# Designs tried in a protein design run: peptides against a protein of PDB entry 3J47. Part 28

Target 1, 121 residues: chain A of PDB entry 3J47
Amino acid sequence: IRLTNQLKSLKGLQSKLKDVVEYLDKVINKELPINHTILGKLQDVFNLLPNLGTPDDDEIDVENHDRINISNNLQKALTVKTNDELMVIYISNLVRSIIAFDDLIENKIQNKKIQEQRVKD
Target 2, 69 residues: chain B of PDB entry 3J47
Amino acid sequence: YEEKEESNLAATKSMVKIAEQYSKRIEEEKELTEEELKTRYVGRQDPKKHLSETADETLENNIVSVLTA

## One batch from the design tools (peptide; made by RFdiffusion4, then SolubleMPNN)

Design b1_p11_7_s1 (from b1_p11_7, 4 letters changed)
Fold by OpenDDE base, seed 5:
Structure b1_p11_7_s1 (fold): chain B 121 residues (1-121), chain C 69 residues (1-69), chain A 11 residues (1-11)
Amino acid sequence: as target 1 above (121 residues)
Amino acid sequence: as target 2 above (69 residues)
Amino acid sequence: YEKFLDLLLKL
């Protein structure tokens, strides 16, 4: 469900970006007037999106390393954070599995002792 | 789309909370292991069972956290 | 098992 929602959001964004590119091409070709409202919303989106287009801003704003899935460069830092979170979850699951296994072994040992006592009686 | 974005934002906030809860869950898991050790010494099956159940609950919560992540 | 539990407690 969550992955599907993320994929749907990404597809929606992709479609919207395609529409904007198509619109911009039509404006450049003087086929359509510049829709200032769409352009303004796009600018707002671009301002909220870390600059995908300038490869040279190596200033990984270290402060945004903690903040969730915005744009691709932030996505690398975010991928690291997501990886760390997944690692923590994985370790937790392993620890719980180990505890559950220990309990199973102890239960098995106890059951064996009970059976051995019953055979001696 | 907006509903999904809102759900993703909520899930992200939940992840931060999950990280805090994870640290707490690790501590709870340690406490359970100590109770299991004590139960082994006392020969009472009941504390051991309780430890196992709490460890299982902790695991389930982590799995749900991963699925939510 | 005791060593394993001790290891778990140390973690």
Scores: peptide ipSAE 0.472, ipTM 0.848, DockQ to the pose 0.012; fails the geometry check
Fold by OpenDDE base, seed 3:
Structure b1_p11_7_s1 (fold): chain B 121 residues (1-121), chain C 69 residues (1-69), chain A 11 residues (1-11)
Amino acid sequence: as target 1 above (121 residues)
Amino acid sequence: as target 2 above (69 residues)
Amino acid sequence: YEKFLDLLLKL
């Protein structure tokens, strides 16, 4: 369910991005008037999107840098953070899987002992 | 789309909290494993089962955390 | 762990 929702969100973002590009092309071609409200919101979204193309803008608010995975340079630092988090979760899952496996083996051993006792009786 | 973005943000905040709780969960898992080992020597099956169930719950929580990430 | 492995081998 969760992965499906993430995939659907990503597909929706891709579709919106395509629609924005198509809209911008129509505005450039003077086929449609500039909707200032939509463009303002898009500009706000792009400003919140960590700058893909300008590595040199030093004013990347360091506090937001660690949290928001979305854009290329900031996205690289955020990708590193996400990778570290995923690694921690992976290790945790491995440890839990090992414990669960140990318990399964113990349960199998107990079941075998119970079966052996039933055969002797 | 907005609801999913909000859900993803909430999930990310939950992951940070999970990272802090991760060390505690590992310690709890170790304690349970030690109790299982002790219970193995004592011959009582019930504590081992409880440890197994707790380990499974811990694994499930980690999987949900990974899926949230 | 060894006892568990032994039990697994007996299965």
Scores: peptide ipSAE 0.454, ipTM 0.843, DockQ to the pose 0.009; fails the geometry check
Fold by OpenDDE base, seed 2:
Structure b1_p11_7_s1 (fold): chain B 121 residues (1-121), chain C 69 residues (1-69), chain A 11 residues (1-11)
Amino acid sequence: as target 1 above (121 residues)
Amino acid sequence: as target 2 above (69 residues)
Amino acid sequence: YEKFLDLLLKL
């Protein structure tokens, strides 16, 4: 469910971006007047997007280290966070697998002991 | 779309909570291993099985958490 | 199973 919602949100964003590109192309071709309100909102969205292309703000404020998978520079910090979360999940799965195997081995040993007792009776 | 975005934000907050729950689940897994160890000494199959089942449930919850991240 | 048990006992 969550992945499906994320995928749907991403698809919706992609569709909206495509519509914006098509609108911009029509404005460039003088087929439609520039909607200043849409452009202003789009500009605000682009300003809120982490700067994909400006290398100069190396000061990734350390305080945002714990926040999720957004755009490129923030996306790099977010990629690090996602990598750390995936690592924790991987280690967790490994630990649970080891415990499950330990239990299986013990169950097997007990089953062998029960079978040996049944053969002696 | 907004509902899914809100769900993704909630999922992220849930991931932080899952990290805390993960630390707690690791402790629960250790307790299960201790119960298995105790069961190995007591020779009772049932507590050991319960420990194994809880470890499996903990593993499944971690996998679901990873898939949800 | 014994090898896995031995590995677990060594961890």
Scores: peptide ipSAE 0.478, ipTM 0.850, DockQ to the pose 0.011
Fold by OpenDDE base, seed 1:
Structure b1_p11_7_s1 (fold): chain B 121 residues (1-121), chain C 69 residues (1-69), chain A 11 residues (1-11)
Amino acid sequence: as target 1 above (121 residues)
Amino acid sequence: as target 2 above (69 residues)
Amino acid sequence: YEKFLDLLLKL
């Protein structure tokens, strides 16, 4: 369910971005007037999106490297963080699986001892 | 779309909380394993069953954490 | 079974 909601949100964003590009092309060609309300909302979205494309400004504070949300250079840092989180989850699942197998083996040994006692009886 | 975006933001905040609780969950798993080891020497089945159940609960919590990620 | 349990305890 959660992954499906994320994928739906991403698809919605992609569709809106395509509509914006088509609108901008029509404005450049003087076919349509600039819709100021849509453009203002897009500018607000771009201001909330950290700089996708310009590698040059040195001041991206090293402290934000740990937080997941931002697209290209941050996308690499986000990929590293996501990889670390997935690794922790993988190790945890492996440890729990090992404990569960140990318990199953012990239960099997006990069941075998009970069966051997019943056959003697 | 907006409801899913809000759900994703809430999920991300929950992942941070899960990461903080992860160390505590590992300690709880170890305590259970020690209790199982002690129960093997006492020869009573009941404490071993309780340890197995708690290991399973810990495994389920990790799976939910993976699905949230 | 005991050998496997011993191996699991060593891990």
Scores: peptide ipSAE 0.462, ipTM 0.845, DockQ to the pose 0.010

Design b1_p11_7_s2 (from b1_p11_7, 4 letters changed)
Fold by OpenDDE base, seed 3:
Structure b1_p11_7_s2 (fold): chain B 121 residues (1-121), chain C 69 residues (1-69), chain A 11 residues (1-11)
Amino acid sequence: as target 1 above (121 residues)
Amino acid sequence: as target 2 above (69 residues)
Amino acid sequence: YESFLDSLLKL
């Protein structure tokens, strides 16, 4: 359910971004009037988006490293952070799986011993 | 969209808290494994079952954490 | 063992 919601949110963002691009293209082509309020909100969104365009290593604003926000340079740092978090979760799952497997092996050995005893009786 | 963003932010904050709790859960899992090891020597099946149940619970919590990430 | 792995995947 949560992964589906995240995927849905990402798809929604992608669709919205596509709609924005299409809207901007129509405005450039003078097919639609410029809605200044929409553009202002879009500019605010772009300003909140980590700098997608310039790979300049320098504007790694260290303060925003903690906020998993969506955009490319900060998104690389955020992707790294997300990757690290996913790695921790993966390792955790692996450890739990190993313990559960060890218990299964033990249970199987015990069941085999019980069956062997029943065959001897 | 905004509600989902807020939900994602809340999920991220929850993940940080989960990471802290995860370190504690790993230690708890280790303690249970030690109890299982001790139970192997004592021949009591009940502690082993309890360890297995706790390992399963720990696994479930990690999966929920992955689903939240 | 496969059933166990499947159970782990279902958790």
Scores: peptide ipSAE 0.524, ipTM 0.850, DockQ to the pose 0.018
Fold by OpenDDE base, seed 1:
Structure b1_p11_7_s2 (fold): chain B 121 residues (1-121), chain C 69 residues (1-69), chain A 11 residues (1-11)
Amino acid sequence: as target 1 above (121 residues)
Amino acid sequence: as target 2 above (69 residues)
Amino acid sequence: YESFLDSLLKL
């Protein structure tokens, strides 16, 4: 459920970004007048979005690198963090599967011993 | 969309907590495996079953963490 | 045993 909601939100954002690009292209081509109200709201959304495209401000401290990088460079680090989380989840599932398999083998050995005892009686 | 974004932010914070809990769960799993090894020597089924149940609970918690991630 | 493995894979 949560992953589906995240995916739906991401798809909604992608669709909105596509609409913005299409709108900006029409404005550049002078097909539509600049709607200042829509543009202002979009700018507010972009300002709330972590700085996607400005490469220049170097100084944001190195230690937050492993955390949620929001967009482009930040999205790249978010992708790395998400990959790390997925990797931890994957390893955890593997470890649990191994333990469950070991328990299953032990249960099978015990059942075999019980069966062998019943055949001897 | 906004409700899902808020849910995703809460989930991300939960994932950090889950990563910390994961390290603790791995240790708990190791302790259980040691108890299972000891129980193999004692030949008593009950401690092994308890170890298996705790391993299953640990697995379930990781799966819930994955699904929450 | 296979059902148990399947249950583990489903989890």
Scores: peptide ipSAE 0.520, ipTM 0.851, DockQ to the pose 0.018
Fold by OpenDDE base, seed 4:
Structure b1_p11_7_s2 (fold): chain B 121 residues (1-121), chain C 69 residues (1-69), chain A 11 residues (1-11)
Amino acid sequence: as target 1 above (121 residues)
Amino acid sequence: as target 2 above (69 residues)
Amino acid sequence: YESFLDSLLKL
């Protein structure tokens, strides 16, 4: 249930981002007037986004291509971090499963011993 | 959407906490495995049962962590 | 093993 809700939220966010991009493209093309309210909300969203690298104030001059690369690098770093976290969770689950399996084997061995004792009696 | 966003935010905060707890849970799991190994040699069910219970608790916590992730 | 996996899934 929770994973499904997260996926739905992520899909909703993706759709909204797509709509924003389409809107911005229309504004750039002068097909629609600049809506200040939408821009304000978008700015609020960007401010709530974890600072994907505070550009250190100094080098404003990195061309738009470098900003895209920095964003991609940060996204990549976040993806790597997420993958590492998921890997840790996966390993933990695997280890727990192994322990539980070991316990089941031991329980089975004990049950077999009890049955063997009952046959001897 | 908002309800899911709130749930995801709570889950993300929980994930950070889970990451911290994960290290502790791994240690607890190791302790249980050692007790199980000892129980195999001593033939007493009690330490092994305790190890199994702690392993199960560790699994449950990891599953909850995955579900919150 | 499958029963064990099912038990793990139910937890």
Scores: peptide ipSAE 0.520, ipTM 0.856, DockQ to the pose 0.019
Fold by OpenDDE base, seed 5:
Structure b1_p11_7_s2 (fold): chain B 121 residues (1-121), chain C 69 residues (1-69), chain A 11 residues (1-11)
Amino acid sequence: as target 1 above (121 residues)
Amino acid sequence: as target 2 above (69 residues)
Amino acid sequence: YESFLDSLLKL
């Protein structure tokens, strides 16, 4: 459910971005007037997006490193962080699986011993 | 879309909490494994079963955390 | 063991 909602949000964002690009292309071609409201919302989105355009903003505010959002140089750092988190989760799952397997083996050995004792009685 | 975004934000906050809980869960899992080792020597099945169940619950919680990620 | 692995995969 959660992944589906995230995917749906990403798809919605992608669709909206596509619509914006199409709109901007039409405005550049003088087919449509510039809608100031759409541009204002886009500017707000771009302001909320970590600065995509200037490669030179070395001041990656270290505090915002935690958010998975894909798009910027910050996005690369966030992608790396996300990958690291996924790796940790993967390793954790492996460890739990190993422990559960070890317990299963022991249970099987114990069950076999109980059966062997019952056959001797 | 907004509800999903809020859910994703909540999930991200939960991931930080999960990372902290993960370290604790690993320690709890180790403690249970030690109890299983002791139970192997005593020949009592019950403590081993409880450890196995706790390990399974811990695994499930990690999988849910990964899916939330 | 296989049954357990299957159970783990279903989780």
Scores: peptide ipSAE 0.520, ipTM 0.850, DockQ to the pose 0.017; fails the geometry check

Design b1_p11_7_s3 (from b1_p11_7, 3 letters changed)
Fold by OpenDDE base, seed 3:
Structure b1_p11_7_s3 (fold): chain B 121 residues (1-121), chain C 69 residues (1-69), chain A 11 residues (1-11)
Amino acid sequence: as target 1 above (121 residues)
Amino acid sequence: as target 2 above (69 residues)
Amino acid sequence: YEEFLDLLLKL
């Protein structure tokens, strides 16, 4: 269920991004008026979204470049934090799996002893 | 979308709390394993079963935590 | 689980 929800969220984000690109293309082609409110919210989302693709476009004003660098550093830091959390969870799962395996081994040993006793009786 | 984002944020906060509790859970797991080892020597099956069940619950909680991450 | 149990019983 949870993994399915994450996948659905990722798919939703991908669809939204595609819709934004299509909207921007229509605005560039003057097919639709610029909705300033939607663009402002999208800009806020993009500023909060860790800069995925640095668009290679050279003309990013120097003031935006420093903000972009800060955003990229924040994204990198968030990625590192996420990786660390995943590592902790992975180790936890391994430890639990080892304990569960140890218990299974013991249960099997006990079952074998019970069977051996039944054969002797 | 917003509800999912809020759910993901809540899940991330929960994971931070889980990370803090993780060290405690590892210690609890270790204590249970020691009790199983002791129970193996004492010949009492009941404590060993309880440790196994606790380990399984701990594993399940970790899996849920990973899925939340 | 059954295959694993069978493997352990053979040991």
Scores: peptide ipSAE 0.435, ipTM 0.842, DockQ to the pose 0.011
Fold by OpenDDE base, seed 2:
Structure b1_p11_7_s3 (fold): chain B 121 residues (1-121), chain C 69 residues (1-69), chain A 11 residues (1-11)
Amino acid sequence: as target 1 above (121 residues)
Amino acid sequence: as target 2 above (69 residues)
Amino acid sequence: YEEFLDLLLKL
């Protein structure tokens, strides 16, 4: 469910971006007038997007390290966070697998002992 | 779309909570291993099985958490 | 753990 919602949100964003590109192309070709309200909202969205191309804000404060995979510089910090979360999950799965394996071995040993006792009786 | 975005934000907050729960689950897995060890000494198969089942449940919860992240 | 490993080796 969550992954499906994320995928749907991404698809919706992609569709909206495509519509914006198509609108911009029509404006460039003088087929449609510029909707200043849409352009202003789009500009606001781009300003809220973490700057993909400005190298100068190296000082994005360490405090936002724990927040969501959004856009490139923030997306890099967010990618690091996602990587850390995936690593924790991987280690957790490994630990659980080891414990499960240990239990299986013990069960096998017990079953072998029971079988050996049955052969002696 | 907004509902999914809200769900993704809730999922991210849930991941932080899952990290805390993960630390707790690791401790629960250790307790299960200790119970298995104790059960091995006591010769009772049932507590060991219960420990194994709890470890498996903990693993499954981690996998679901990773898939949800 | 060592005893468990030994049991695994005996399996």
Scores: peptide ipSAE 0.464, ipTM 0.848, DockQ to the pose 0.009
Fold by OpenDDE base, seed 5:
Structure b1_p11_7_s3 (fold): chain B 121 residues (1-121), chain C 69 residues (1-69), chain A 11 residues (1-11)
Amino acid sequence: as target 1 above (121 residues)
Amino acid sequence: as target 2 above (69 residues)
Amino acid sequence: YEEFLDLLLKL
């Protein structure tokens, strides 16, 4: 469900971006007037999107290392954070599996002791 | 689309909370393991069962966290 | 862990 929602949001963004590109091409070709409202919203989105197009390698704003997937460069830092989170979850699952296995072994030992006692009686 | 974005935002906030809960869950898991050790010495099956149940609940919560990630 | 190992050995 969550992954499907993320995929749907990404598809929606892709469609909107395609529409904007198509609109910009029509404006460049003088086929349509510049829709200032769409352009303003796109600019707002672009301002909220960390600069995808300028690989200014230098201003990896260290502060945004913690913040969520909006843009590919931010997505690299965010990919590291996501990877760390997935690693923590993986370790947690392993620890729980080990505890569950320990309990299973103990139960098996107890059952064996009960059987041995029954054979001695 | 907006509902999905809101769900993703809520999920991300949940991830931060999950990271905090993860540290707490690890501590709870350790406490359960100690109770199992104590139960083994006392020969009382009840504390061991409780530890196993809490470990299982902790595991389920981590799996849900992974699926939400 | 040692008690767990001992328990495993008893199995």
Scores: peptide ipSAE 0.454, ipTM 0.840, DockQ to the pose 0.009; fails the geometry check
Fold by OpenDDE base, seed 1:
Structure b1_p11_7_s3 (fold): chain B 121 residues (1-121), chain C 69 residues (1-69), chain A 11 residues (1-11)
Amino acid sequence: as target 1 above (121 residues)
Amino acid sequence: as target 2 above (69 residues)
Amino acid sequence: YEEFLDLLLKL
């Protein structure tokens, strides 16, 4: 359910971005007037998006490297953080699986001992 | 769409909390394994069963964490 | 089974 909601949100954003690009192309070609209300909302969205395009400002605060930021350079840091989280989850699952197997083996040994006692009896 | 975005943000915050709790869960899992080892010598099935149940609960919590990621 | 359990305990 949660992953499906994330994927649906991403698809909605992708569709909206495509509509914006199509609108901007029509404005550049002078086919349509600039809709100031849509453009203002887009500008607000772009201002909320971490700077995708300017590599030049050197003060990438090293402390933000651990936090998932969505856009290109930030997307790389996000990918690293997501990878670390997935690694932790993977290790956790392995550890739980090992413990579950240990318990299963012990239960099997106990069951075998009980069967051997019943046959002697 | 907005409700899902808000849910994803809440999920991400929950993942950070899960990562902090992960270290504690590993310690709890180790304590249970030690209790199981002790119970093998006492010959009572009940403590071993409780350890197995807690290991399973720990496994379920990791699966939920993976699904949240 | 005991050998496997012992190996798991060593890990």
Scores: peptide ipSAE 0.456, ipTM 0.846, DockQ to the pose 0.010

Design b1_p11_7_s4 (from b1_p11_7, 4 letters changed)
Fold by OpenDDE base, seed 3:
Structure b1_p11_7_s4 (fold): chain B 121 residues (1-121), chain C 69 residues (1-69), chain A 11 residues (1-11)
Amino acid sequence: as target 1 above (121 residues)
Amino acid sequence: as target 2 above (69 residues)
Amino acid sequence: YEKFLDSLLKL
């Protein structure tokens, strides 16, 4: 369910981004009047989006430590953070799986002993 | 979209808290594994079952954490 | 045992 919601969000973002590109193309082609309010909101979104296109602008305001957001320079740091979080979760799952497997082995050994005892009786 | 962004932010804050709790959960898991090891020698089945149940709960919590990520 | 492994995988 949660992964499906995340995928749905990502698909929604992709669709919205496509709609923005199509809108910008129509504005460039003078098919639609420039809506300043939409452009202002888009600029705000682009300013909040980590600079995808300028890898060299060092003036990434370090204060927005929200290590989660997808876009390139911040996105690289965010990707590293996400990778670290995923790694911790993976290790946690692995440890739980190992413990569950150890218990399964023990249960199997016990069941085998019970069966062997029943055959002797 | 905003509700989903807010949900993702809440999930990330939850992941930080989960990371702190994870170290504690690993320690709790080790303690249970030690109790199972001790119980294997003592021949009591009940502590082993309890350790298995706690390992399953720990696994479930990690999967929920992964899904929250 | 396979059903148990499947249950563990589903968890």
Scores: peptide ipSAE 0.520, ipTM 0.851, DockQ to the pose 0.018
Fold by OpenDDE base, seed 5:
Structure b1_p11_7_s4 (fold): chain B 121 residues (1-121), chain C 69 residues (1-69), chain A 11 residues (1-11)
Amino acid sequence: as target 1 above (121 residues)
Amino acid sequence: as target 2 above (69 residues)
Amino acid sequence: YEKFLDSLLKL
């Protein structure tokens, strides 16, 4: 469910971005007037998005390594954080599986001992 | 879209809390394994069963955390 | 044992 919601949000953003690009292309071609309201909302979105366009690798604000969702350089740091979180979850699942398997082995050993004792009696 | 964004934000906050809980759960899991070892010596099935159940609960919580993440 | 492993995987 959560992954589906994230994917839906990403698809929604992609669709909206495509609509903006199509709108901007039409404005550049003088086919449509500039819709200032849409541009203002896009500008607000771009201002909230950490600078996707300047590849200056240097200002990777180390502090934003922890926040998964927001923007491309941030998205790379966020991808790393998401990967780390997924890794922790994976390790946790492995550890629980190992413990559960150990318990099963022990139960099997106990059952075998009980059966061996019953055969001796 | 907004409801999903809000859900993702809540999930992210939960993920930080889950990381802290995960460290605690690892310690709880370790304690359970020690109790299982002790139960092998005592020959009583009951303490071992309790350890197994607690390990399962710890695993379930981690899976839910991953699914929430 | 396989059933138990399957139960763990379902969790």
Scores: peptide ipSAE 0.528, ipTM 0.855, DockQ to the pose 0.017; fails the geometry check
Fold by OpenDDE base, seed 1:
Structure b1_p11_7_s4 (fold): chain B 121 residues (1-121), chain C 69 residues (1-69), chain A 11 residues (1-11)
Amino acid sequence: as target 1 above (121 residues)
Amino acid sequence: as target 2 above (69 residues)
Amino acid sequence: YEKFLDSLLKL
């Protein structure tokens, strides 16, 4: 459920971004007047988004390598952090599965031994 | 969309807490495995069952952590 | 045992 909600939000953002690009292209081609209210809201959204396009903040990136931050470099660091978290979760699930499987095998061996004893009796 | 974004932010904060708890869960899982090893020698089914149940609870907690990731 | 494995996979 949660992953589906995240994917739906990402798809909504992608669609809105596409609509913005189409609007900007129409404004550049002088097909539509600049709607200042829509542009102002879009600028506010871009200001709330971590700077995806300015390479000059190279100095702040070194200490936040371990924290989830959404930009292309920051999205790379976020993707690495998300991958590390997913890897830890995967390894944990694998270890638990192995332990549960070992317990299952032992229970099966014990049940077989009990059954063999009942047949001898 | 906004409700999902808020849910994702809350989830991310929960993931940091889960990462801290993960180290503790690994230790709890090891303690269970040690109890299972001891129970194999004692020959009683009950301690092994309890170990298996706690390993399952640890697994469920990791899955909830994955789903919150 | 198969049900347990299936339960493990569903988790």
Scores: peptide ipSAE 0.529, ipTM 0.854, DockQ to the pose 0.018
Fold by OpenDDE base, seed 4:
Structure b1_p11_7_s4 (fold): chain B 121 residues (1-121), chain C 69 residues (1-69), chain A 11 residues (1-11)
Amino acid sequence: as target 1 above (121 residues)
Amino acid sequence: as target 2 above (69 residues)
Amino acid sequence: YEKFLDSLLKL
């Protein structure tokens, strides 16, 4: 259930982002007027997003291509972090499964010994 | 969508906490494995059972973490 | 053993 909800939320976010990009492209192409309300909501969303790098206040000039690269680098860093977290969870699950399996084997061996003892009695 | 997003946000915060707890859980799991190994040699069922129970708890917590992740 | 694995998967 939780994973399905997360996946649904991610899909919803992806769809919304796509719609925003399409809207922004139409505004840039002068096909639609600038809707300040939509931009305000988008800005609020961006402000709620973990600051994908506060641009340090330094010089304006090289900004646009580097911003995409910085956003990509930060997104990449977040992706790496997420992958590391998932890896840790995966390893933990494996280790727990191995321990549980080991215990099961030992319980089975003990049960076999108990049965062998009962047959001798 | 919003309810699921809120659940995911709560889950993500829980994942960070789980990552910290994960290191601790791995240590607890190692302790359980050592007790199981010791119990295998000593022939006492009780320490091994405790190790198994802690391993199961660690696994459950990890699964909850994965589901939260 | 399979039941135990299934129990682990259900957890």
Scores: peptide ipSAE 0.526, ipTM 0.859, DockQ to the pose 0.019

